Peptides against a protein of PDB entry 8YVU. Designs and how they scored, part 202

Target 1, 39 residues: chain A of PDB entry 8YVU
Amino acid sequence: PQLCYILDAILFLYGIVLTLLYCRLKIQVRKAAITSYEK
Target 2, 160 residues: chain B of PDB entry 8YVU
Amino acid sequence: TWLTVLKKEQEFLGVTQILTAMICLCFGTVVCSVLDISHIEGDIFSSFKAGYPFWGAIFFSISGMLSIISERRNATYLVRGSLGANTASSIAGGTGITILIINLKKSLAYIHIHSCQKFFETKCFMASFSTEIVVMMLFLTILGLGSAVSLTICGAGEEL

## One batch from the design tools (peptide; made by RFdiffusion4, then SolubleMPNN)

Design b2_p29_2_s1 (from b2_p29_2, 18 letters changed)
Fold by OpenDDE base, seed 2:
Structure b2_p29_2_s1 (fold): chain B 39 residues (1-39), chain C 160 residues (1-160), chain D 39 residues (1-39), chain A 29 residues (1-29)
Amino acid sequence: as target 1 above (39 residues)
Amino acid sequence: as target 2 above (160 residues)
Amino acid sequence: as target 1 above (39 residues)
Amino acid sequence: ILEELDKLLELAVLFLLLVLERFFLLFSS
């Protein structure tokens, strides 16, 4: 039972980190697309 | 092509918000059906007494729906409306997180004070159950808040 | 305890979906970078 | 654990204030 809560915390942290990375990557893609459009 | 991907991402975020809202509503309904919250002494279920699963689910659902509609119609006014709704949902999510953390703190304090080694006591069982549900609701609320904030940032970026 | 396992399943699924989306986005960024480099 | 929860609560309040500020900026624009 304690392992379950620990796993929840790890998975939750992983989800947050992935969300942040995804947001950063999305911003980079948008910037790249804008730069490509202006060329 | 990139616009299509972004639209799919917005739709995914909206669906995530709706799903989070539905799960919150389901948890609220289940808790209200299984437990008579009005008769429970203490603030173990303060978040439920405040009706957070209900109004929070409504806010997240509206935000998600508006995000999906805004994506589908690709109208500037809908984007602004979605941005406003997502911001409101973010505020609601933050408030919900605050309430849930307070509830979690009270529940944990209750468990520690009563030294609930014997889970067979009704009070200890209720406090433990409340803690589990509050933790789940907290995670769901954080996920919903994350999606709402993401949509807000995306909408703000489109307006600029 | 059962709720914990349900939460684990949801978080795990969310993590998988985010990972797939992140991978797709990363591939797009790489393709955009290659296209920008060839210009 | 309680101290960590208090820190999380403070962070949540700060985040809420930031979101509120963004909301006001959005309506003022």
Scores: peptide ipSAE 0.494, ipTM 0.823, DockQ to the pose 0.019
Fold by OpenDDE base, seed 4:
Structure b2_p29_2_s1 (fold): chain B 39 residues (1-39), chain C 160 residues (1-160), chain D 39 residues (1-39), chain A 29 residues (1-29)
Amino acid sequence: as target 1 above (39 residues)
Amino acid sequence: as target 2 above (160 residues)
Amino acid sequence: as target 1 above (39 residues)
Amino acid sequence: ILEELDKLLELAVLFLLLVLERFFLLFSS
């Protein structure tokens, strides 16, 4: 049970980090698309 | 620049791979120190008996290190080396996942057959502990494999 | 303890999905960058 | 659960074979 909680914490942290990275990347894609549209 | 972003991503993936490898090594060492696997009957710790936490972690560590070095030095030969190392690490990771899944299956089957309602029974406790450790290692291995594959794709893209 | 394992499974699946989405998005960014360079 | 694990195992083996095939193709080129 303790290992399960540790794993939950690690997975949760990983999920948060990936979500942040995904959001950043998505924003970059949107910015690139907007820049391409303006050209 | 876009190249700078890609380099940061590669470094992140490499660090993730190294971290995964280190955690796998730590778990392997801890399990070997706490449990005498050689005296445990059954295939509950088959992944440990196969030495996966050690050789797998070594491959992932080498791959991650090569990826980081390749990114830092920005040399063509290092890119090829990193690509090769990441490919090897991906293969190792896949093999490790297979071994871990087999171990997990055996552990779960043991728990099911023996109706381990009493967690305090030595055999049930060992099976449950093995299951937990194997699941953790499986998750870490999948993460490492994902990072290695990502680095491989990045390296292949740089060569093209 | 059972809830912990369920949470682990959900978080793990989420991590895999996010990783795949991140990879796809990264590929899209790369394609957009290449297209922008060719113009 | 056991059936699901078998499916996962099959998937893992298939993935491993695909990786090996790609590796072989890379070395053959």
Scores: peptide ipSAE 0.486, ipTM 0.821, DockQ to the pose 0.018
Fold by OpenDDE base, seed 1:
Structure b2_p29_2_s1 (fold): chain B 39 residues (1-39), chain C 160 residues (1-160), chain D 39 residues (1-39), chain A 29 residues (1-29)
Amino acid sequence: as target 1 above (39 residues)
Amino acid sequence: as target 2 above (160 residues)
Amino acid sequence: as target 1 above (39 residues)
Amino acid sequence: ILEELDKLLELAVLFLLLVLERFFLLFSS
């Protein structure tokens, strides 16, 4: 039972970190697409 | 800018792999220190008896370290080494998943046979505890495999 | 206890999906970077 | 649940074989 909650915490933290990285990468892709369209 | 971002992402994946390896190693050491696995009857801890938490953690740690070093030095030979290490870690992860699934089946079968309604029975408690730990290790192994595969694809892309 | 295992499954699925999306996005970023360098 | 675990095991074995094939290709180059 307690181990399950620890796993939930680890998976939750991993999910948050990946989401933040994904958002940053998505913003960069959008900026690159805009720059390529202006050329 | 994009190369810098990709480098940071690869480093993050490597760190994640090392972290996964460390967690697996910690679980292995804790279980071995708290429980006398050698004296436990049955195949409830078959994955631990096979030493999976140790060799699996070593493979994932080496793969993660090589990935981080490859990104920091940005050398072609290190990229190849990282690719090889990540592939080896992927194989180790898959093998670990197989062992853990077999262990889960045995643990579940044990719980079903003994009809463990009374959690205070020592055997039922150990079987339940083993099942929980094996599930955790299975999730960690899948995460490690995912990171290793991701790093392998990234490394292969850099060689092209 | 049952809720904890359900949460673990959901978080695990979320982690896998995010990892796949992250890989796809990373490939797109690389392609965009190569295209911008050739111009 | 046991039947689903068997399917997952089969999938894992297939994945291992694919990874092994890739590994051999890398070492043969």
Scores: peptide ipSAE 0.489, ipTM 0.824, DockQ to the pose 0.018; fails the geometry check
Fold by OpenDDE base, seed 3:
Structure b2_p29_2_s1 (fold): chain B 39 residues (1-39), chain C 160 residues (1-160), chain D 39 residues (1-39), chain A 29 residues (1-29)
Amino acid sequence: as target 1 above (39 residues)
Amino acid sequence: as target 2 above (160 residues)
Amino acid sequence: as target 1 above (39 residues)
Amino acid sequence: ILEELDKLLELAVLFLLLVLERFFLLFSS
């Protein structure tokens, strides 16, 4: 049971980190698209 | 092409938000059906007594639906409406998280005070069950808040 | 205890989906960067 | 664990205040 809660915390943290990375990557894609359109 | 990808992502986020809202609503209804919270003494189910699963689910559902509709119709007024709804959903999610954390603290304090070694005692069982449900709802609320914030940022970026 | 395992399953599934989406987005970013470099 | 929950609560309140501020700015514009 304690291991289950630890796993929940790890998976939750992983989800948050992936969401942040995904947002950052999405912003980079948008910037790249804008730069390509201005050229 | 990138706008199309962003639109697909927005739709996905909206669907995720609606799904999260539906899950929260389902949990709320299940808890209300299994446990007569109105007759339970104490603040163990304060989040449920406040009706968070209901109004929170409504806010998230409306936000998600508006986001999907805004994406499909590509109307400026719908984009603004979606942004407003997502902002409102973000506020609702933050409030919900606060309520859930308070509830979690009360539940944990209750477990600690009563030294619940016997999980078969009705009060200890209710406190443990409340803690588990509150934790699950907290995770779902955080996911919903994340989706709402993401949609808000996306909508704000489109208005700029 | 059973609820903890259910939560683990949901979080695990969510993590897998996000990882796949992140990988797909990363590939798109790389393709966009290559296309912008060739122009 | 209780102390960590208190920190999380403070963080949540701070986040709520920030969101409220943004919401107010959105409605005032």
Scores: peptide ipSAE 0.486, ipTM 0.817, DockQ to the pose 0.019

Design b2_p29_2_s2 (from b2_p29_2, 19 letters changed)
Fold by OpenDDE base, seed 4:
Structure b2_p29_2_s2 (fold): chain B 39 residues (1-39), chain C 160 residues (1-160), chain D 39 residues (1-39), chain A 29 residues (1-29)
Amino acid sequence: as target 1 above (39 residues)
Amino acid sequence: as target 2 above (160 residues)
Amino acid sequence: as target 1 above (39 residues)
Amino acid sequence: VLEELDRLLELSILFLLDVLNLFFLLFSL
């Protein structure tokens, strides 16, 4: 049971980090698309 | 192009915020229907006693709806209104997270004090159940906060 | 305890889906960067 | 309109995933 809570915490942090990375990556894709349109 | 993409993101964020709010409301109503929180000893359900699932869900729903309406009507006053609502929802989400963390700490402390090795004991079961529900609510609140913050950033970017 | 495992399963599934989406987005960014370099 | 709804749905799913990732990140903290 304690291991389950630790796993929940790790999975939750992993999800947030992935979300931040995904958001950053999405912004990069958008910036790249805009730069491609201006060329 | 960037504004069009942001607009689509804003609508999406608004829909997600509404969905998160609805899920939070559903969880709140289910917990309130199944558990008589008033008879539960201790502050294990302090977040529910504070009514967070309800007011938080309302704030997130309003913020999401305003974001969607603002995006659909493309009116400057609605953008400002959505920005304000998203900011309020972000504050509400942050407060909710704080309340949920406090509740989680209390639940964990309760489990530790009572040496809850046997989860089948009524008090330990309730504390464990509370912890699980609080974790789920915390997740939903973070979702709502993330959507509200994202909408706030998008709305602020449209006003600049 | 059973709810903890259910939550773990949901979080795990979410983490996998986000990882897949992140990978897909990363591939798109790389493709966009390559296309920008060829111009 | 349907294509726009599909894009909105896709965006909603992506946002939900971002939110879930954020949740996972917060639970890891």
Scores: peptide ipSAE 0.502, ipTM 0.811, DockQ to the pose 0.100; fails the geometry check
Fold by OpenDDE base, seed 5:
Structure b2_p29_2_s2 (fold): chain B 39 residues (1-39), chain C 160 residues (1-160), chain D 39 residues (1-39), chain A 29 residues (1-29)
Amino acid sequence: as target 1 above (39 residues)
Amino acid sequence: as target 2 above (160 residues)
Amino acid sequence: as target 1 above (39 residues)
Amino acid sequence: VLEELDRLLELSILFLLDVLNLFFLLFSL
């Protein structure tokens, strides 16, 4: 049971990091699309 | 196209081996630091007593590193060296699986003998924890073996 | 204890979905970069 | 190349975690 809670914490942290990376990538895609539209 | 895919797969497999090795080493070090395995009665941690997390991690790490280096340098001697290391890692992985299965059987037998209905008893908790760790190590060893075998097949295909 | 395993499964599924979405976005960014280089 | 290796490492960790979770699921059964 304690190992399960540790795993939950790791998976939660991983999910947060992935969400942040996804948001950053999405912002980059949007910036690239805007730059392509202005050309 | 196929060669590029295979190259990416080899790198991925090598990285997977290194990660497996690092996780095994981390588990080994944590268990050795928290538990004095020498004072634990019984064969619950027989795989740890045999030093499997250490030598297994070393073999998988070396195999993964050699695979990555071989892919990057494209040197024939490195390919052969990687093939040899992957073969050795595959043998080590197979031996490790056998040891872990034996340890798992002993741990389960210990839990059964002590009628571990009360999880709060120190002996039952340790046996359960050992079983969980051994199962995780077994899984990691299977993944490492699969990676090593895959890299061995890929390396053998390049030499032919 | 059962709730912990359920949470692990949900977090795991979330991690897989986010990874797939991240890969798709990365491929889109790469395709956009290639198209911008050919122009 | 190093950044791509780091990304591959992250993907490998995620895959390992996925397989571990599958294993725990099977073991809980």
Scores: peptide ipSAE 0.477, ipTM 0.793, DockQ to the pose 0.088; fails the geometry check
Fold by OpenDDE base, seed 3:
Structure b2_p29_2_s2 (fold): chain B 39 residues (1-39), chain C 160 residues (1-160), chain D 39 residues (1-39), chain A 29 residues (1-29)
Amino acid sequence: as target 1 above (39 residues)
Amino acid sequence: as target 2 above (160 residues)
Amino acid sequence: as target 1 above (39 residues)
Amino acid sequence: VLEELDRLLELSILFLLDVLNLFFLLFSL
């Protein structure tokens, strides 16, 4: 049971990190799209 | 640019509110389907007996839908309607939090009274399960309330 | 403890889906960057 | 508009899951 909670914490942290990276990447895609439209 | 960002944020908050409502409904239906709450002794599932997952989810869903519609149509009447619905959803969320906290206290007290050292005892399992579900529901309710309050503030700012 | 394992399964599935979405978005960013460099 | 709504819904689900996990962490503490 303790291992299950540790796994939950690791998966949660992984999910948060992935969400932040995804948001950052999405912002980069939007900036690239705007720059491509202004050219 | 900032107005378009704020509009997207409002839509996101509305969608989040609807999603929270749907998850609350799903949890409510799953609990009602798996457990015969009527035959469970005690007030461990008092929030479910009060129908909170259902009426709370309905309020949050309506609030979220009205917020999205109001943002899309940019009609003053719809903005007021959304503000009213968000306010009502905020009140409902606050009431729901109170009910869930009371339920959580009862569940924890039940676990303490029965000295639940053996997880495999049916009563202890049910109390633990109730506690976990109530905690999840409490969290969803807090998220719903946060979204409703945020939408209310945004709507009030547009009327000023 | 059984609920913990169910949660682990849900979080694991979520992590996989996020990873796939992140990979797709990363490929899109790379394609956008290449297209911007060729202009 | 529908595709953007689906994306927003997906992001909302992800956020909700993150918050659920945070709550579980808090409950385990």
Scores: peptide ipSAE 0.485, ipTM 0.802, DockQ to the pose 0.111; fails the geometry check
Fold by OpenDDE base, seed 1:
Structure b2_p29_2_s2 (fold): chain B 39 residues (1-39), chain C 160 residues (1-160), chain D 39 residues (1-39), chain A 29 residues (1-29)
Amino acid sequence: as target 1 above (39 residues)
Amino acid sequence: as target 2 above (160 residues)
Amino acid sequence: as target 1 above (39 residues)
Amino acid sequence: VLEELDRLLELSILFLLDVLNLFFLLFSL
C-alpha cells in the first residue's frame, strides 16, 4: 500500500513533467507555424 | 529526411532500452538486498527467483547498446547485429511478461487466500510489496519490448 | 489500497497519452522547422 | 564523449518519457 502511493507519486511527477514538456513543445509548434505563415 | 528522424528515434529507443534495463537491474538489486527472497515462502517473487530482473536487463542493455553503436557507426553489419539483438530482446521481453503475469496471479491469489485486511502482517506486506514491484517490472518490460520491436522495425526498414 | 492501484492505472494511461501527444508534437515541430529552413 | 553521453541521456530520458506516456496512455485506454 505504501509502495503503491510511492509509485503514484513517481507517475504523477512524470505526468507533470511530460505535461510541461508537451506545453513547451506546443508553444514552439505554434510559434513555428506563425513564422511559416508570415513568410 | 525521414531517415534522419528514424535515426534519432533509433538512438532514443536504444537509450530507452538501456534505461529500462538499468531500472530493472536496480529494482532487482534493491529487492534482493532488502528481502531474502530465498526464505520467502511461496511464489510471490517467482520472477525474481527466476532471475528475470538480471537476464532481462542484460538482454535489454545489450540491445540498447547495439542500437546506439549501430546509429553512431552507421555500418550495415552493426544494423544487422542490432536487429538480431532487438529480436532477442523482444523474445526475452515477451517471456518476461509471461513470467510477471504468472507472478502477479500468484501474488493476488495469496492476498485473497490470506484475506489481507491487516496490511501490517509481514506476509500481507510482502505480498503487496511483491505485487507492486512485479507491476512496475511488467510496465518496464512492456516498454523494453515496445522499444525493441520499434528498433527491429526501423532496422528492417533500413535493410530494405 | 485498491484506490491506489486504480490511480496508478489512470496515471499510467495519462503518461502514455501524453507521450504519444509529445511524440506527435515533436514530429510537427521538426516538420515545421524543415519547412521554415527551405524558405 | 561526455557531451555525447549527456545528449544520449537526454534522448533516453525523452524516450523514457515517451514510453512512460505511452504506458500511461495504454493504462488510460
Scores: peptide ipSAE 0.488, ipTM 0.797, DockQ to the pose 0.070; fails the geometry check

Design b2_p29_2_s3 (from b2_p29_2, 19 letters changed)
Fold by OpenDDE base, seed 3:
Structure b2_p29_2_s3 (fold): chain B 39 residues (1-39), chain C 160 residues (1-160), chain D 39 residues (1-39), chain A 29 residues (1-29)
Amino acid sequence: as target 1 above (39 residues)
Amino acid sequence: as target 2 above (160 residues)
Amino acid sequence: as target 1 above (39 residues)
Amino acid sequence: IIEELDKLQELAVLFLLDVLDLFFLIFKS
């Protein structure tokens, strides 16, 4: 049972980090597209 | 029996419910910090405007905490309180799912109406981002509701 | 213990889906950067 | 600190019960 909770915590943290990175990347893509359009 | 398994895992279900609530609060906080929802036109973020991530997370947290405490103390009054809290959390979760589904429908309709062929347009980007966040929240809410319902069934089984 | 493993499986699946979405987004960023460079 | 937390928890439960009673009263009227 303790191993299960540790695994849940690791997977949860991984999910949060990936979500943040995904959001950041999506915003960067949008900024890059806008900059490309202004040239 | 399934009931016996659920009774043995009440603490785990409570912890899962608290964890789900914390995730919902984190997502709500991040979205509010990044998107300035008050300035967004339309009902793309209707679930956030309704404050669901906050009150829903609070209900789930309270339900989970009460469930854990009820299991630890094994007192009759705590069992009843936990059952009531889990029932309330289940209702709140159901309401939250309904709100999120309505938000998803509005977001999808917005994407279809504006013919979002250009993904990089501001409106289409925001609608797509909203849809992704709402889907994630819906998934978490379903998990929370599942845990709350499971705890409610366990509590009802203890009273019978 | 069984419920813990179910939760682990759900979180694992969620992590895989997010990773795939992140990879797709990264590929889109690269394509957008190449298109901007040709322009 | 533990005793204070227990009291706070008891107050929270009592508050929830009061809210529940209020809901029942609203649905009964």
Scores: peptide ipSAE 0.363, ipTM 0.813, DockQ to the pose 0.017
Fold by OpenDDE base, seed 4:
Structure b2_p29_2_s3 (fold): chain B 39 residues (1-39), chain C 160 residues (1-160), chain D 39 residues (1-39), chain A 29 residues (1-29)
Amino acid sequence: as target 1 above (39 residues)
Amino acid sequence: as target 2 above (160 residues)
Amino acid sequence: as target 1 above (39 residues)
Amino acid sequence: IIEELDKLQELAVLFLLDVLDLFFLIFKS
């Protein structure tokens, strides 16, 4: 059971980090598209 | 037999519920910090405007904490309290799912009405982003609801 | 312990889906950058 | 997809009603 909790915590942290990275990447794509449109 | 399994996993379910609540709070905080919801036109972020990430997370946290305390102290009054809290958290989770589904429907309708062929348009981008965040929140809410319902069933089984 | 493993599986699937979405988004960004460079 | 979401919403409402009934049963006992 302790190993399961540790795995849950790791997977949870991984999910949060991936979500943040995905959001950052999406914002970067949007900024790049806006910059390309203005150029 | 399934009730016995749920009883043995009450602490795990409580911890899972607290964790889910914390994740929901984190997502709510991040979305509120990044997006000025008050200036967004339409009801694309209706779930956030309703404050679901906040009150839902509170209900789930309380339910999870009560479940853990009830399991540790093994007191009858705590079991009843935990059952009540789990029931309340289940209601909150169901309400949250409903709000999220409505939000998804509105977002999809908005995309359809505006014929979002260009993904990089501000309105279409916001609608798409909202859809992604709402889907993630929906997934977390389903997990929380599952844990709360499981705890409720377990508590009800102990009272019988 | 069985419920814990089920949760781990769900979180694992969630992580895989997020990774795939991230990869797709990254590929889209690269394609957009290449198209912008060729234009 | 919209029709499926409507069905899910209906199911969620029904679930909430069931939870409410359970809550009343607990308070009545």
Scores: peptide ipSAE 0.441, ipTM 0.828, DockQ to the pose 0.017
Fold by OpenDDE base, seed 1:
Structure b2_p29_2_s3 (fold): chain B 39 residues (1-39), chain C 160 residues (1-160), chain D 39 residues (1-39), chain A 29 residues (1-29)
Amino acid sequence: as target 1 above (39 residues)
Amino acid sequence: as target 2 above (160 residues)
Amino acid sequence: as target 1 above (39 residues)
Amino acid sequence: IIEELDKLQELAVLFLLDVLDLFFLIFKS
């Protein structure tokens, strides 16, 4: 039972980190595409 | 009974509600920091313009905190307060879901109208990004609403 | 304990969705890089 | 997908009304 709560916390943290990284990556991809188009 | 199970998990539900609220606030803050929503044309960020990430997160946070305090002190007045806060949070969550669904429809309609074949166009990118953020917020709101409803049912069961 | 397992399942589903979105974004980055190289 | 979203919206409104009724019931007691 306690292990389940620990797992929930880890999965939750992992989800948040992945979401932030995904947003960052999406913005970077857009910047890269704009830079390549201006060349 | 299922009610007994929910009563045993009240603290967990409260913590989950607070965490969900904090995540919603974080997303709202990040979007407001990265994007100038006021200068973006269209209603792709209608949920953010309505301030849902802020007031929704506040309601969920208050509800979760009151639920935890009520459970720890085991006082009747705190139980009633928690029930009221959870009910208010449930209403806020339902309203939030409605706003998010409307925003999602508008975003999808925008993508369809502009035939966003070029993903890197500013408008199409913003609409796509908005859709993704709204979906994530919708997911979190559903989780928060589930916890709030569960806590409300537990509180109502104690009053009966 | 039952609610904990339900939350684990939801978080797991969320993780899968994020992974799919990340993969889609990575494919878009590759396509943009190839198009830029051919110019 | 749009039709499904409309159904979800209707369900959300109904839920909101139910929660509102519960709220009034609590304050009336």
Scores: peptide ipSAE 0.436, ipTM 0.828, DockQ to the pose 0.017; fails the geometry check
Fold by OpenDDE base, seed 5:
Structure b2_p29_2_s3 (fold): chain B 39 residues (1-39), chain C 160 residues (1-160), chain D 39 residues (1-39), chain A 29 residues (1-29)
Amino acid sequence: as target 1 above (39 residues)
Amino acid sequence: as target 2 above (160 residues)
Amino acid sequence: as target 1 above (39 residues)
Amino acid sequence: IIEELDKLQELAVLFLLDVLDLFFLIFKS
């Protein structure tokens, strides 16, 4: 059971980090697209 | 047999519920910090405007904590309290799911109405982002509801 | 213990889905950057 | 997809009603 909780914590942290990175990347894509459209 | 399994995993269910609550609170905080929800027009972030991540997280946290305390102390009054809290959390979770589904429907409708061929338009981007966040919250809420219901059933079984 | 492993499986699946979405988004960013550079 | 969401919403409402009934049953006893 303790190992399971540790795994849950790691997976949870991974999920949060991926979500943040995904959001950041999505914003970057949007900025790049806007810049490309203005050129 | 299934009831016995639930009784043995009651602490795990409580911890899962607390974790789910923390995740929901974290996502709510991040969204509120990154986006000015009050300034965004429309009902794309209706669940956030309703404060669901906050009150939902509180209810789930309280339910999980009470469940853990009830299991550790094994007092009759705590068992009843935990049962009540889990029931309340289940209701809150169901309400949250309903709100999230409505929000998802509105977001999807918004995307459809604006014909978001240009995905990079501000409105379309925000609607898409909202949809993604709502789906994640819905998933977490379902997990929390599952844990709360399981704890409720376990508590009811102990009362019998 | 069984429920713990089920939760781990769900979180693992979630992580995989997020990774796939991140990869797709990263590819889109690269395509957008290339298009912007060519203009 | 919209129809599916409507069905899901209806199911959620029904579930809430069931939970409410269970709550009343517990407090009545």
Scores: peptide ipSAE 0.444, ipTM 0.828, DockQ to the pose 0.017

